# Ledger of designs, part 21: peptides against a protein of PDB entry 5HDT

Target 1, 163 residues: chain A of PDB entry 5HDT
Amino acid sequence: MVVKTFMDMDQDSEEEKELYLNLALHLASDFFLKHPDKDVRLLVACCLADIFRIYAPEAPYTSPDKLKDIFMFITRQLKGLEDTKSPQFNRYFYLLENIAWVKSYNICFELEDSNEIFTQLYRTLFSVINNGHNQKVHMHMVDLMSSIICEGDTVSQELLDTV
Target 2, 163 residues: chain A of PDB entry 5HDT as posed
Amino acid sequence: MVVKTFMDMDQDSEEEKELYLNLALHLASDFFLKHPDKDVRLLVACCLADIFRIYAPEAPHTSPDKLKDIFMFITRQLKGLEDTKSPQFNRYFYLLENIAWVKSYNICFELEDSNEIFTQLYRTLFSVINNGHNQKVHMHMVDLMSSIICEGDTVSQELLDTV

## One batch from the design tools (peptide; aimed at target 1 F52 V102)

Design b2_p16_8 (made by RFdiffusion4)
Pose (drawn by RFdiffusion4):
Structure b2_p16_8 (pose): chain A 163 residues (1-163), chain P 16 residues (1-16)
Amino acid sequence: as target 2 above (163 residues)
Amino acid sequence: MVRRPPLSTHYHKYFD
């Protein structure tokens, strides 16, 4: 249910945002980022993605250590894109489509461990892509990775090598 | 990160 309201919510709805702001900060709790259930991490990942969409360009989570935990957690969930036969695939696709459209990962430019995050993101995307993915998956991955290069400060040799 | 509208609502069924 929380996924649907965060999916339907708008950046304009200041009323609903102030209301659900405390829940948005809570969904990033370590209880969820490390929940052993695969279905829960997926739902939480979709919420955190829209939470970044709704509150842009000013995200609610301000702690850099915590902000790092979230984007590495999301990268681990993008592994689910590989199984195109799973019933949960379209949800992983929604996650990919969202962070690609919002450019949420650009928040990491200011984090000290930005290179580790972007490098692990690139490796993951190149390791999950297969013949089961339509061109929309390819397109979203390019949009996601292009923004990190074009709008970033620099490109390390390590990140360039993953390409 | 940029301001963007919500995606299409066709995803509702995958979360039913």

Design b2_p16_8_s1 (made by RFdiffusion4, then SolubleMPNN; from b2_p16_8, 6 letters changed)
Fold by OpenDDE base, seed 5:
Structure b2_p16_8_s1 (fold): chain B 163 residues (1-163), chain A 16 residues (1-16)
Amino acid sequence: as target 1 above (163 residues)
Amino acid sequence: MIKRPPLSRDYYKYFE
């Protein structure tokens, strides 16, 4: 199970990080990012979140375009947080908790289209947030948004209108 | 060198 491989790996496992680097790169391919199965895409997103965790503070992906694609992909998966009664909700929670804790989106500050990525993230989070979510979900959403605002040099008017 | 963030304590319970 590929998901378990990256989940069990820690940030200081240098030999394992080198061994599975090619797998990490392969998981970011269009084959997985555009996979027709929603559950597969969720698992891919969780793997990518773990990859960002493991390789932090840098990402193994050297292409700015690829990084943008990945974060836009992860953002789209967060829509699954809306249905708290879904059998897959716990995995969506895992995704949210991971990216919030690691502050994975902060890598995007180096990208030319960072504002677009952050705007889409905020719109997505506000579209799914509701009173049915428990305190932990709300906390992770707030942590994720606050980290970006606090570390950003400037905030666009579009982002301000979203918040 | 940029410091790595700490690991979350809740990771392993979701994929058992």
Scores: peptide ipSAE 0.124, ipTM 0.838, DockQ to the pose 0.347
OpenDDE base, seeds 1, 2, 3, 4: peptide ipSAE 0.028, 0.112, 0.026, 0.048; ipTM 0.644, 0.833, 0.649, 0.742; seed 2 fails the geometry check

Design b2_p16_8_s2 (made by RFdiffusion4, then SolubleMPNN; from b2_p16_8, 6 letters changed)
Fold by OpenDDE base, seed 5:
Structure b2_p16_8_s2 (fold): chain B 163 residues (1-163), chain A 16 residues (1-16)
Amino acid sequence: as target 1 above (163 residues)
Amino acid sequence: MIKRPPLSSDYYKFFD
């Protein structure tokens, strides 16, 4: 099935995309993905979300293993949505809205371990969702999960059990 | 520096 990822703004020039490509590759390195500061990791996740937006519908990463690492990394950052009173919540909201709007996770359908990624995403979202979140946060979470269900050919029993 | 998408007012005004 055709996987579509949409940009929320137009593409830059080819010259600018080349510059973003270099930055994209650097930001996906272990130095940033495994950075000890959680605020730095959040910033990295937001930048990675922008990278997927800029290069939509195709990511600049050619390695399936690297793509898996990135999406598992982004999924881990979404845990920060639980505390609505955090001073960093606005950046967690940015991350959520971005990946939901762009449908970034739909790229994962091309990966062998897509079910693992989606399962971890759903588990994470259900673990942090609470009545303290406003309607827009809930809508983005539902939109993110619904887009994956609608684009998927099949839904595993494990994923259904998570829902 | 990577460009930001169009900003939603909710990014900074979550409680409004």
Scores: peptide ipSAE 0.049, ipTM 0.756, DockQ to the pose 0.128
OpenDDE base, seeds 1, 2, 3, 4: peptide ipSAE 0.039, 0.023, 0.029, 0.035; ipTM 0.699, 0.621, 0.668, 0.705

Design b2_p16_8_s3 (made by RFdiffusion4, then SolubleMPNN; from b2_p16_8, 5 letters changed)
Fold by OpenDDE base, seed 5:
Structure b2_p16_8_s3 (fold): chain B 163 residues (1-163), chain A 16 residues (1-16)
Amino acid sequence: as target 1 above (163 residues)
Amino acid sequence: MIKRPPLSKDYYKYFD
């Protein structure tokens, strides 16, 4: 499984990072980002989150447009956090924990459309937050949003209205 | 290169 390859990889494995660079690039292709199967898209999102973790602070994706597409894609997958009884919830939790802990979205500050990405992230998180979530889920959501606010130089009025 | 600490892996405990 491709997902397991990146899940088991650490940031100091330079030889492995170089070996699987092409695979990381391939996973960000439209074939995977627009895959018709919802479960496949979730696995792709988890793998992309691990790729950002492994290659931090430098993503292997050189195109700003591709980076935007990836983070908008990951944001869409976070909608799955709404159903805590889903068999796939553990993987949605993995995705949330990963991106919050690594602060993956902070790479978006270098993008021209960073405010759009952050606005969509906040709207998505607030749309899925409910009293059925345990304390750890809430903690990761708060950590993710707080990190962006604290490290951002400028916050748009639209983002302020969302918060 | 900025190194990140390992994940807490709380998703395993969520369903245990």
Scores: peptide ipSAE 0.043, ipTM 0.726, DockQ to the pose 0.282
OpenDDE base, seeds 1, 2, 3, 4: peptide ipSAE 0.029, 0.023, 0.023, 0.043; ipTM 0.632, 0.626, 0.637, 0.715; seed 3 fails the geometry check

Design b2_p16_8_s4 (made by RFdiffusion4, then SolubleMPNN; from b2_p16_8, 6 letters changed)
Fold by OpenDDE base, seed 4:
Structure b2_p16_8_s4 (fold): chain B 163 residues (1-163), chain A 16 residues (1-16)
Amino acid sequence: as target 1 above (163 residues)
Amino acid sequence: MIKRPPLSSDYYKYFE
């Protein structure tokens, strides 16, 4: 239900965005980010992805440390893309498609540890990509990585060399 | 500063 709530929300629905702001903040708590259930963490990641979409260009999370935790969390969930036969693959696909389309990781450019986040993202994506992925998955992975490189103002050459 | 993007595609079936 929570996942669908944020999926249905429009970016211009200011009243709804204000109404569900506390829920958005709650979903980023350590309780959810460190939840022991892998499927719950995936759903949380999908919700967070939609939250970034809805509240773009500014995330409702004001703490740089919290933002870092969230994106590192989302990055860890992307490991689930490796198994294309998993029953949860479609939700991993949704996560990937969303963050690629919204360019959510661009918020990370304002973070001190942006290079760490991007490095971990690239390593994760390259570790999970395989021939079993269809064209759309590959496209989203490429879009996600290339948008950061092409549109980011602070992507270091060192980061590019490590990828 | 990132720009407000268009809405992402709908994948409601993935959460049924």
Scores: peptide ipSAE 0.057, ipTM 0.754, DockQ to the pose 0.446
OpenDDE base, seeds 1, 2, 3, 5: peptide ipSAE 0.028, 0.029, 0.051, 0.056; ipTM 0.652, 0.668, 0.742, 0.758

## One batch from the design tools (peptide; aimed at target 1 W101)

Design b2_p17_1 (made by RFdiffusion4)
Pose (drawn by RFdiffusion4):
Structure b2_p17_1 (pose): chain A 163 residues (1-163), chain P 17 residues (1-17)
Amino acid sequence: as target 2 above (163 residues)
Amino acid sequence: DEEWEEVREHYHELWGW
């Protein structure tokens, strides 16, 4: 249910944002990022993605250490894109579609471990893509990875090699 | 905004909401 409200929420709704702001900060808790249940991490991942959409360009989570945990956690969830036969696939697709549209990962440009995050993101996307994915999946991955290069400060040799 | 509305309608219908 929290996924639906965060999905339907708008960047304009200052009222609902101030109300749900405490929940948004809480969903990033380590209790969720490491929850052993696959279904919970997926739902939390979708929420954190819209939480970045709603509050842009000023995200609520300010701690860099915590901000790092979130985007690495999201990358681990993108592994779910590989199983196109799973009933949960369309939710993993929504996650990809969202962070691609919002360019959420560009928040990591200021983090000290940006290269590790972007490199692990690239490796994951190139390791999950298969003949089961339609062109929309291919398109969203290019949008996601293109923004990191075009709008980033630099491209390390390691990140260039993953391509 | 219109495109996002379509995305929301799509996922509402798909997830049975």

Design b2_p17_1_s1 (made by RFdiffusion4, then SolubleMPNN; from b2_p17_1, 7 letters changed)
Fold by OpenDDE base, seed 4:
Structure b2_p17_1_s1 (fold): chain B 163 residues (1-163), chain A 17 residues (1-17)
Amino acid sequence: as target 1 above (163 residues)
Amino acid sequence: SEELKERREKYHKLEGW
């Protein structure tokens, strides 16, 4: 399984990173980002999160439009964090933990539409956060939002209004 | 914890974007 391959890959595995580079690029195609199956989209999101981790600090995706599509896609998947009793919750947790730790959204600062991406992320996180989430989930959400604020030189008024 | 250590090692090449 592709998800397991990237999940188990080490950041120092240069040979493997080169070997699976084309696969990483293919996973960002519209076929996967617009896949009709919700569970498939979640798996794709987790895989993309691992790809950012593995190739950090140089993501293999160079197109600004593609990067925007990817992060908007990942943001949409985070809506699944709302249901803490879902059988897929652990995978949503993995996604959240990864992007919070890796700070992968910081790539978006170089994008023209960075404020739009961050606004959607914050809106999504605030819409799903609830008292059913344990301390670890809350910590990752806070870490994710704080990292963006700390690394950003300026924040749009729209983003401030969202918070 | 060992779990925290393992996580940190997993992300040891995070040098900023």
Scores: peptide ipSAE 0.044, ipTM 0.658, DockQ to the pose 0.062
OpenDDE base, seeds 1, 2, 3, 5: peptide ipSAE 0.028, 0.015, 0.028, 0.038; ipTM 0.629, 0.569, 0.608, 0.679; seeds 1, 2 fail the geometry check

Design b2_p17_1_s2 (made by RFdiffusion4, then SolubleMPNN; from b2_p17_1, 10 letters changed)
Fold by OpenDDE base, seed 1:
Structure b2_p17_1_s2 (fold): chain B 163 residues (1-163), chain A 17 residues (1-17)
Amino acid sequence: as target 1 above (163 residues)
Amino acid sequence: SALREERRKRWFELEGW
């Protein structure tokens, strides 16, 4: 129900955004980010992606540390893209498509540890990308990585070495 | 709108909701 709520919410629904702000904040708690169930974590990641979509271009989270935790968490979930035959693949695809479309990771540029986040993202994407992925998946991955490179002032050597 | 619906479909097509 929560997932559907955020998915159906529009960016211009200011009243709803305010109403569900507390819920958005709670979804970023350790209870959810460190949930033992993999499917629950995927669900949480998709919700968080929708939250970033809804509140774009600004995140409702005020703590830089929390933002870092969230994006590191989302990055870890992207590992699920590796198995294209998984029953949960469409949900992982949704996650990828969403964050690529919204350019959610661009929020990380304001974080001191942005390079760490981007490095982990690139490593993860390169680790899961394979010939079994269709063109759309590849495009979203490229769009996600390209957007960060194009908008970033500097690219770390470590990131370049990862490519 | 079409994109939104497609994304929704991708999310819920395998759900029992």
Scores: peptide ipSAE 0.035, ipTM 0.710, DockQ to the pose 0.472
OpenDDE base, seeds 2, 3, 4, 5: peptide ipSAE 0.032, 0.031, 0.035, 0.037; ipTM 0.700, 0.693, 0.696, 0.723; seeds 4, 5 fail the geometry check

Design b2_p17_1_s3 (made by RFdiffusion4, then SolubleMPNN; from b2_p17_1, 9 letters changed)
Fold by OpenDDE base, seed 1:
Structure b2_p17_1_s3 (fold): chain B 163 residues (1-163), chain A 17 residues (1-17)
Amino acid sequence: as target 1 above (163 residues)
Amino acid sequence: KEELEKRREEFFKLEGW
């Protein structure tokens, strides 16, 4: 129910954005980010991605540390893209497509630990990409990585070494 | 944007969220 609510929410609905702000904040709690069930974590990640979509180009989270935790969390969920035959693959695809389209990670440029976040993202994507992925998956991964490189003023050597 | 929204709707229908 909660996930569907955010997925159906329009970015232009300011009243709804305000109404569900507290819910968005609660979804970033340790209870959800550290939930023992991987399917729950995936749903949480998709919901968080939609939250970033809805509130773009800003985020409802005021804490830089919390933002870092969220994006590190989302990055960890992207590992699920590796198994293209998984029953949950389409949900992982949704997550990837969403964050690539919205350019959600671009908000991380304002964070002190942006390089760490981007490095982990690139490492994760390179670790999961395989020949079983269709062209759309490849394109979304490339779009996500290239948008960060193009938007950033500098690219760390560590990130370059990851490529 | 419209294409993304269509895919989202299709995703809802197919995955039963």
Scores: peptide ipSAE 0.027, ipTM 0.614, DockQ to the pose 0.555
OpenDDE base, seeds 2, 3, 4, 5: peptide ipSAE 0.025, 0.024, 0.027, 0.026; ipTM 0.615, 0.590, 0.614, 0.609; seed 4 fails the geometry check

Design b2_p17_1_s4 (made by RFdiffusion4, then SolubleMPNN; from b2_p17_1, 9 letters changed)
Fold by OpenDDE base, seed 2:
Formats: structure tokens, sequence, C-alpha cells
Structure b2_p17_1_s4 (fold): chain B 163 residues (1-163), chain A 17 residues (1-17)
């Protein structure tokens, strides 16, 4: 139900965005981000990705610490892309496609710890990318990484060392 | 943009979410 709710919303539905603001906030709670079931965490990540899409270019999360937690959480979920034969692979693909297309991570440029987030993202993507991934997966990974490099004002040495 | 969003929504639904 939660996934469907945000899937049906768009940026032009201001009334609905306000109505479901609390739901969006609760999805970022530790209860969901630290849920023991990996499939639940994947579901939460996809919901969060859609929330960023709906509220773009802003986010309903006003706490920098919370935003950091969310993107570190999403980054951890991307590890699931490593197994192309997994029944859940297509859902991991959705997560990747969404965040790449929306450029969700661009909101992290406003965060003090943006370089840490980007570094962890790059490390994760490099660790999971393999020849089993089709051209679309590779394209989304490259698009995600290149957009951050091109749109960022500065790149830390740590990030450069990761790339 | 709308076409892509529609595609993603339909794809997500077809995947059983």
Amino acid sequence: as target 1 above (163 residues)
Amino acid sequence: KEEEEKRRKEWFELEGW
C-alpha cells in the first residue's frame, strides 16, 4: 500500500504531498532503515526514491543527519545489484534507474558530509558492477556517477581516490 | 518526462510491488 501510494503521486499534487508528508517522514525512521528483513529494506529504499522524485528538487526531510542516513541506507541497498540472477534483481534495478534518472543524490550537495556519501556510493557501485550486468545497468551507474562529478562544485581528494 | 514516469510506474506495478 505504501509503495502504491507514492507511485501514484506526482510533483503537481501539492495537496497529496502535504497529506502524505508524515508517511514520508516515518519511512525514514530507524524502524524502517534498520529493519532486519532485506526485502523490507529494499521496499523502503524504493519508496524513499519515489519520495525524492515527487518532492524534487527539495526533500521533505529537513534534518541533514536524516538525509545522510537515508542516502547511506539507499547506498547499502544498491549492493543487491551484485547478483543478476536474484529474483529481486529487477527491484534493485528499479532503485538504480530511479535514483539515476531523478538525480536524487544531487540534494546531498547541500550536506556537510556530501563527500562521504558520494565516496560510499562510488565504492558500492564499483564493488557490484560486473560483466553480468546489461548495458542499461552500466548506463545508469555511469550516469549516476558522472552527474555527481559534473554538477558538484568541488570534489574531495578521498572521492577522487575512489574513482 | 511523463512518458518515462508512466513507464516506470507500470513497470513497478508489473513487478509485483
Scores: peptide ipSAE 0.034, ipTM 0.667, DockQ to the pose 0.462
OpenDDE base, seeds 1, 3, 4, 5: peptide ipSAE 0.032, 0.028, 0.032, 0.033; ipTM 0.677, 0.604, 0.662, 0.664; seed 5 fails the geometry check

Design b2_p17_2 (made by RFdiffusion4)
Pose (drawn by RFdiffusion4):
Structure b2_p17_2 (pose): chain A 163 residues (1-163), chain P 17 residues (1-17)
Amino acid sequence: as target 2 above (163 residues)
Amino acid sequence: SLDEAIAKKSEEREELE
């Protein structure tokens, strides 16, 4: 249910944002990012993605250490894109479609460990892509990775090598 | 359902694009 409201919420709705702001900060808790249940981490990942969409360009989570935990957590969930036969696939696709459209990962440009995050993101995307994915999956991955290069300060040799 | 709501939202975003 929280996924639906965060999915349907708008950047304009200042009222609903101030109301759900405390829940948005809470969903990033370590209880969720490390929850052993696969279905819970997926739902939480979708929420954190819209939470970044709704509050842009000013995200609610300000702690860099915590901001790092989130985007690495999301990258681990993008591994779910590989199983195109799973009933949960369309939800992983929604996650990919969202962070690609919102360019949420660009928040990491200011983090000290940006290169580790972007490198691990690139490796993951190149390791999950297979013949089961339609062109929309390919398109979203390019949109996601293109923004990091075009709008980033630099490209390390390590990140360039993952391509 | 949740899956139907995600599918509908994806179609709305595709039309917007």

Design b2_p17_2_s1 (made by RFdiffusion4, then SolubleMPNN; from b2_p17_2, 7 letters changed)
Fold by OpenDDE base, seed 5:
Structure b2_p17_2_s1 (fold): chain B 163 residues (1-163), chain A 17 residues (1-17)
Amino acid sequence: as target 1 above (163 residues)
Amino acid sequence: SLDEHIEKLLEEREKER
């Protein structure tokens, strides 16, 4: 497994990681993941992306099911990239940039359902990608997908059909 | 940053109350 790289941002100390542990666990609760407000869910996704960056290469979540839920949740939020004119587009861009740079999804290779997660990610990205997106958006999408392909030993037929 | 997103999240929650 490739060690996750850190974004050019301030990294938290071990003490800060301990401080945010309870918050990290709370943000992954159903209360936030199933919040009825779309803008709240986007902010939650951004927070979760920040947590993965801070705790990289590890994650404060020990449950495989919880990790799956989180990444499926983040994947669903990426659908918001489809509207470049949305007031929230900059936050969607942040989310994409973060998870691509950190290679957050690579932690999913340890999960039994990694193929499902990656397939849904690719389907989502291809569903929203268009010529209206600038080069940076395209670059992050390609970087995210390429990192997963390069790290994986095998590619499922379903994934090949998606690409 | 995480702190900034947390603050924004809290603000959104307050609007809903």
Scores: peptide ipSAE 0.407, ipTM 0.898, DockQ to the pose 0.037
OpenDDE base, seeds 1, 2, 3, 4: peptide ipSAE 0.191, 0.343, 0.278, 0.187; ipTM 0.784, 0.874, 0.837, 0.781

Design b2_p17_2_s2 (made by RFdiffusion4, then SolubleMPNN; from b2_p17_2, 11 letters changed)
Fold by OpenDDE base, seed 5:
Formats: C-alpha cells, structure tokens, sequence
Structure b2_p17_2_s2 (fold): chain B 163 residues (1-163), chain A 17 residues (1-17)
C-alpha cells in the first residue's frame, strides 16, 4: 500500500485554503498551462508548486486528468535546469527545491498514469543533470527521485531502465 | 506572508489575460 508522506512545513489553515481555492483552480486552466511565454509558464509552475505546498497533503484539484496535466506540465519546466547561467535559473532552482521538499509528486500515486508521470520526471532530471550543478541541485534531484522509489510498492521495468 | 505573495503572483498572471 502506497502511503503519501509529506515533509513538515507551514501550511495554510482550512479557511485560508478556501480563500485561494478559486485562484488555484484558475491557475490550472489551459490559459496558463499552455501560455505561449516560457517565463510565464515557469512562474505558473512555481505558483502551482506553492499551491501543492499549502494544500498538502490534499490537492484542490479533483480531476485525475487535471492532476496529470499539472504534473506533466511541471516536469516539462524542469528542463530549464540545464542552463545554470540562465537569468531564470534561480526560479528553476526554487521549483526543484519546492517540489523535492514537499514531495509534491507523491499525490500522483493515486493516479492511474502515475508510472508515466514518474518516468517522464526521471528522464527529464537525468537529461539536465550535469557536473556544473552545485551540490544542492544534485541533492534535491536525488531526494525527489529517491522519495518516489521508496514510497512505491513496485518499480516498473521502464522506470528501472531510466534509473 | 506566503499567502500574500502567492495571491500577488496569481493576480499578476491574471492581468495578462
């Protein structure tokens, strides 16, 4: 049985969660997830990561398809970690740090397509990891991947091929 | 606060519509 485990962090009260529910739902709309500006998409990903942190262990999104779209979207943004000299690198670092600390992807274990999501995450991380990254970046990447492996009951062959 | 920060970020994104 997969048990969702989250790090101990400051999270909003139920009243605060209700206050931002409409904003959270609006942020997950196609308008933002498919925004043509790369910098806007990065900011959207950071906001989504913040939402998951605040609402953990719950998510304000009830649709499994929507959750899949969100995490696939976040995964795509992590590709930006490849360029450590980018003006936006610090924001990419924030995204990685947040989702690793919160263990945000653990919500995906309840999704039918969880294996696909995790596989894409691992492929993305391995594609961008390099010796130019500092120890903190490496640590967050390892923490993120290890958490998923440890919480999963089984590891698919496809996932093993990527690791 | 974190809540204020998030709200501000979301509002700025909304203005791009």
Amino acid sequence: as target 1 above (163 residues)
Amino acid sequence: SLDDHIEERLKKLEEER
Scores: peptide ipSAE 0.140, ipTM 0.779, DockQ to the pose 0.038
OpenDDE base, seeds 1, 2, 3, 4: peptide ipSAE 0.119, 0.126, 0.102, 0.067; ipTM 0.755, 0.756, 0.758, 0.744

Design b2_p17_2_s3 (made by RFdiffusion4, then SolubleMPNN; from b2_p17_2, 8 letters changed)
Fold by OpenDDE base, seed 3:
Structure b2_p17_2_s3 (fold): chain B 163 residues (1-163), chain A 17 residues (1-17)
Amino acid sequence: as target 1 above (163 residues)
Amino acid sequence: SLDDHIKKLLEEREKER
């Protein structure tokens, strides 16, 4: 109840949801998901994370394949958390914080390829997690992974072996 | 916010020109 109330206070208006619908669809296009510029891709990921926050607990994307592409894309961007000294680290931190707080990946439970998505997420997080990260980064990483494990009734053995 | 990220995205795209 408290979490829901807190989320409701920070939720965007229905008017904004309608306004950004076309943009949301455009941002999920191959043009952006496969953009050659790394900084552009990071910004796209942040925008997508914002969209998921705005539309939570739903999403404007109805295609399972599109949703898979989006989350695989976001997961790839999280590799940028590796370099804490990068000038873009704060933006990577924002991405992590957002998806952890919103529980954006939870919409993937309804997808047939959810196990693949979660496996790639966990592999990515474990590949970049280190003692050089501050407490907040660690907290968000743990929150993100724990939420998926706790809410997923059917977690693959492969995913469990990764943990 | 989304607006901020969109603006930054547009700025990055402009730099490519």
Scores: peptide ipSAE 0.560, ipTM 0.934, DockQ to the pose 0.035
OpenDDE base, seeds 1, 2, 4, 5: peptide ipSAE 0.528, 0.463, 0.514, 0.449; ipTM 0.930, 0.918, 0.928, 0.914; seed 2 fails the geometry check

Design b2_p17_2_s4 (made by RFdiffusion4, then SolubleMPNN; from b2_p17_2, 6 letters changed)
Fold by OpenDDE base, seed 1:
Structure b2_p17_2_s4 (fold): chain B 163 residues (1-163), chain A 17 residues (1-17)
Amino acid sequence: as target 1 above (163 residues)
Amino acid sequence: SLDEHIQKLLEEREKLR
């Protein structure tokens, strides 16, 4: 309850949440998640991150499979962090900052495939981390990974091997 | 914000065909 109150402090009203429900569902469709344009996919990922922020600590998605698809999708987008000189880097940064601050991936703890999701996230982050990233990027990456380790009961051996 | 990203997405509507 305390966590819920804290997270809701800067969140949209319940009325706004209701308005975004259809959009949230639509954005999670295969049309968007499998869209051929990478810029579109990035924007979709940012929208999804915003949705998770708005609905935190819950999610408007009821299907575990859909949630898995979404987070796997977001994880794939994070690969774009590798190029710090990309015109879209700021949007990738936004995505990282958002999901790290909101702790969006923590919703995955209740999913049966949480370990798979976290493993893919860690692999992706470690693959893109480089010295070209500023301190803030590094901090967000560390915060994201540390939060999952600290708040989860256990992590898979595969995940531990990645660290 | 979500509104901003939605707007940006709409600007890419030609790619959404």
Scores: peptide ipSAE 0.533, ipTM 0.938, DockQ to the pose 0.037
OpenDDE base, seeds 2, 3, 4, 5: peptide ipSAE 0.541, 0.519, 0.529, 0.502; ipTM 0.941, 0.936, 0.938, 0.933; seed 2 fails the geometry check

Design b2_p17_3 (made by RFdiffusion4)
Pose (drawn by RFdiffusion4):
Structure b2_p17_3 (pose): chain A 163 residues (1-163), chain P 17 residues (1-17)
Amino acid sequence: as target 2 above (163 residues)
Amino acid sequence: EEEMKETREEYREEWEE
């Protein structure tokens, strides 16, 4: 249910945003980012993605240590894109489609561990892509990774090597 | 942006089925 409301919410709805702001901060809790259930982490990941969409360009989570935990957590969930036969695939696709459209990962440019995050993101995307993915998956991955290079300060040799 | 809203509507319809 919370996924639907966060999916349907708008950046304009200041009312609903101030209301659900406390829940958005809570969904980033370590209880969720490390929940052993695969289905829960997936749902939480989709919420955190829209939470970044709704509150842009000013995200609610301000702690850099916590902001790091989230985007590494999202990268671990993108591993689910590999199983195109799973019934949960379309939800992983929604997650990819969202962070690609919103360019949420660009928030990491200011984090001290940005290179580790972007490098692990690139490795993951190149390790999950297979013949089961349509061109929309390919397109979203390029949009996601292109923004990090074009709008970033620099490209380390390590990140360039993952390509 | 309108197309994105339509896509999200399609996701809702698919997940309700």

Design b2_p17_3_s1 (made by RFdiffusion4, then SolubleMPNN; from b2_p17_3, 8 letters changed)
Fold by OpenDDE base, seed 3:
Structure b2_p17_3_s1 (fold): chain B 163 residues (1-163), chain A 17 residues (1-17)
Amino acid sequence: as target 1 above (163 residues)
Amino acid sequence: DEERKEERKKFLEEWEK
């Protein structure tokens, strides 16, 4: 399983990071980002989250357009957090916990379209957050949003209005 | 973080079932 490959990899394992670099790049292709099966897309999102963890602080994706596509893709997957009783909820939780802990979105600050990415993230999170979520889910959502606000040198008024 | 590593392991085991 592809998820196992990246989940078991340590950040300081340079040999493995080099070995699976091509796989990491391939997972960000349009074939996977636009896959018609939502379960496949969720799997891809979890793998991408682990890739950001492993290659931190630098992502293996150098194209600004590709990075934008990836984070907009991950943001769309977070909509699955709304249904806490879904059989796939634990996988959505894994995605949320990972990106919050790693602070994956913070690499977007250097992108020209960072404000668009952050605005879509906040809009998505506020649309799915509800009282049915346990304390851990709420904590990760707050950590994710607050980290971006605190570490950003400038925050657009549009983003502030969304909060 | 060993605790997080264990959680990831459990997650993977559940996914492979």
Scores: peptide ipSAE 0.256, ipTM 0.841, DockQ to the pose 0.724
OpenDDE base, seeds 1, 2, 4, 5: peptide ipSAE 0.245, 0.233, 0.242, 0.255; ipTM 0.840, 0.830, 0.834, 0.841

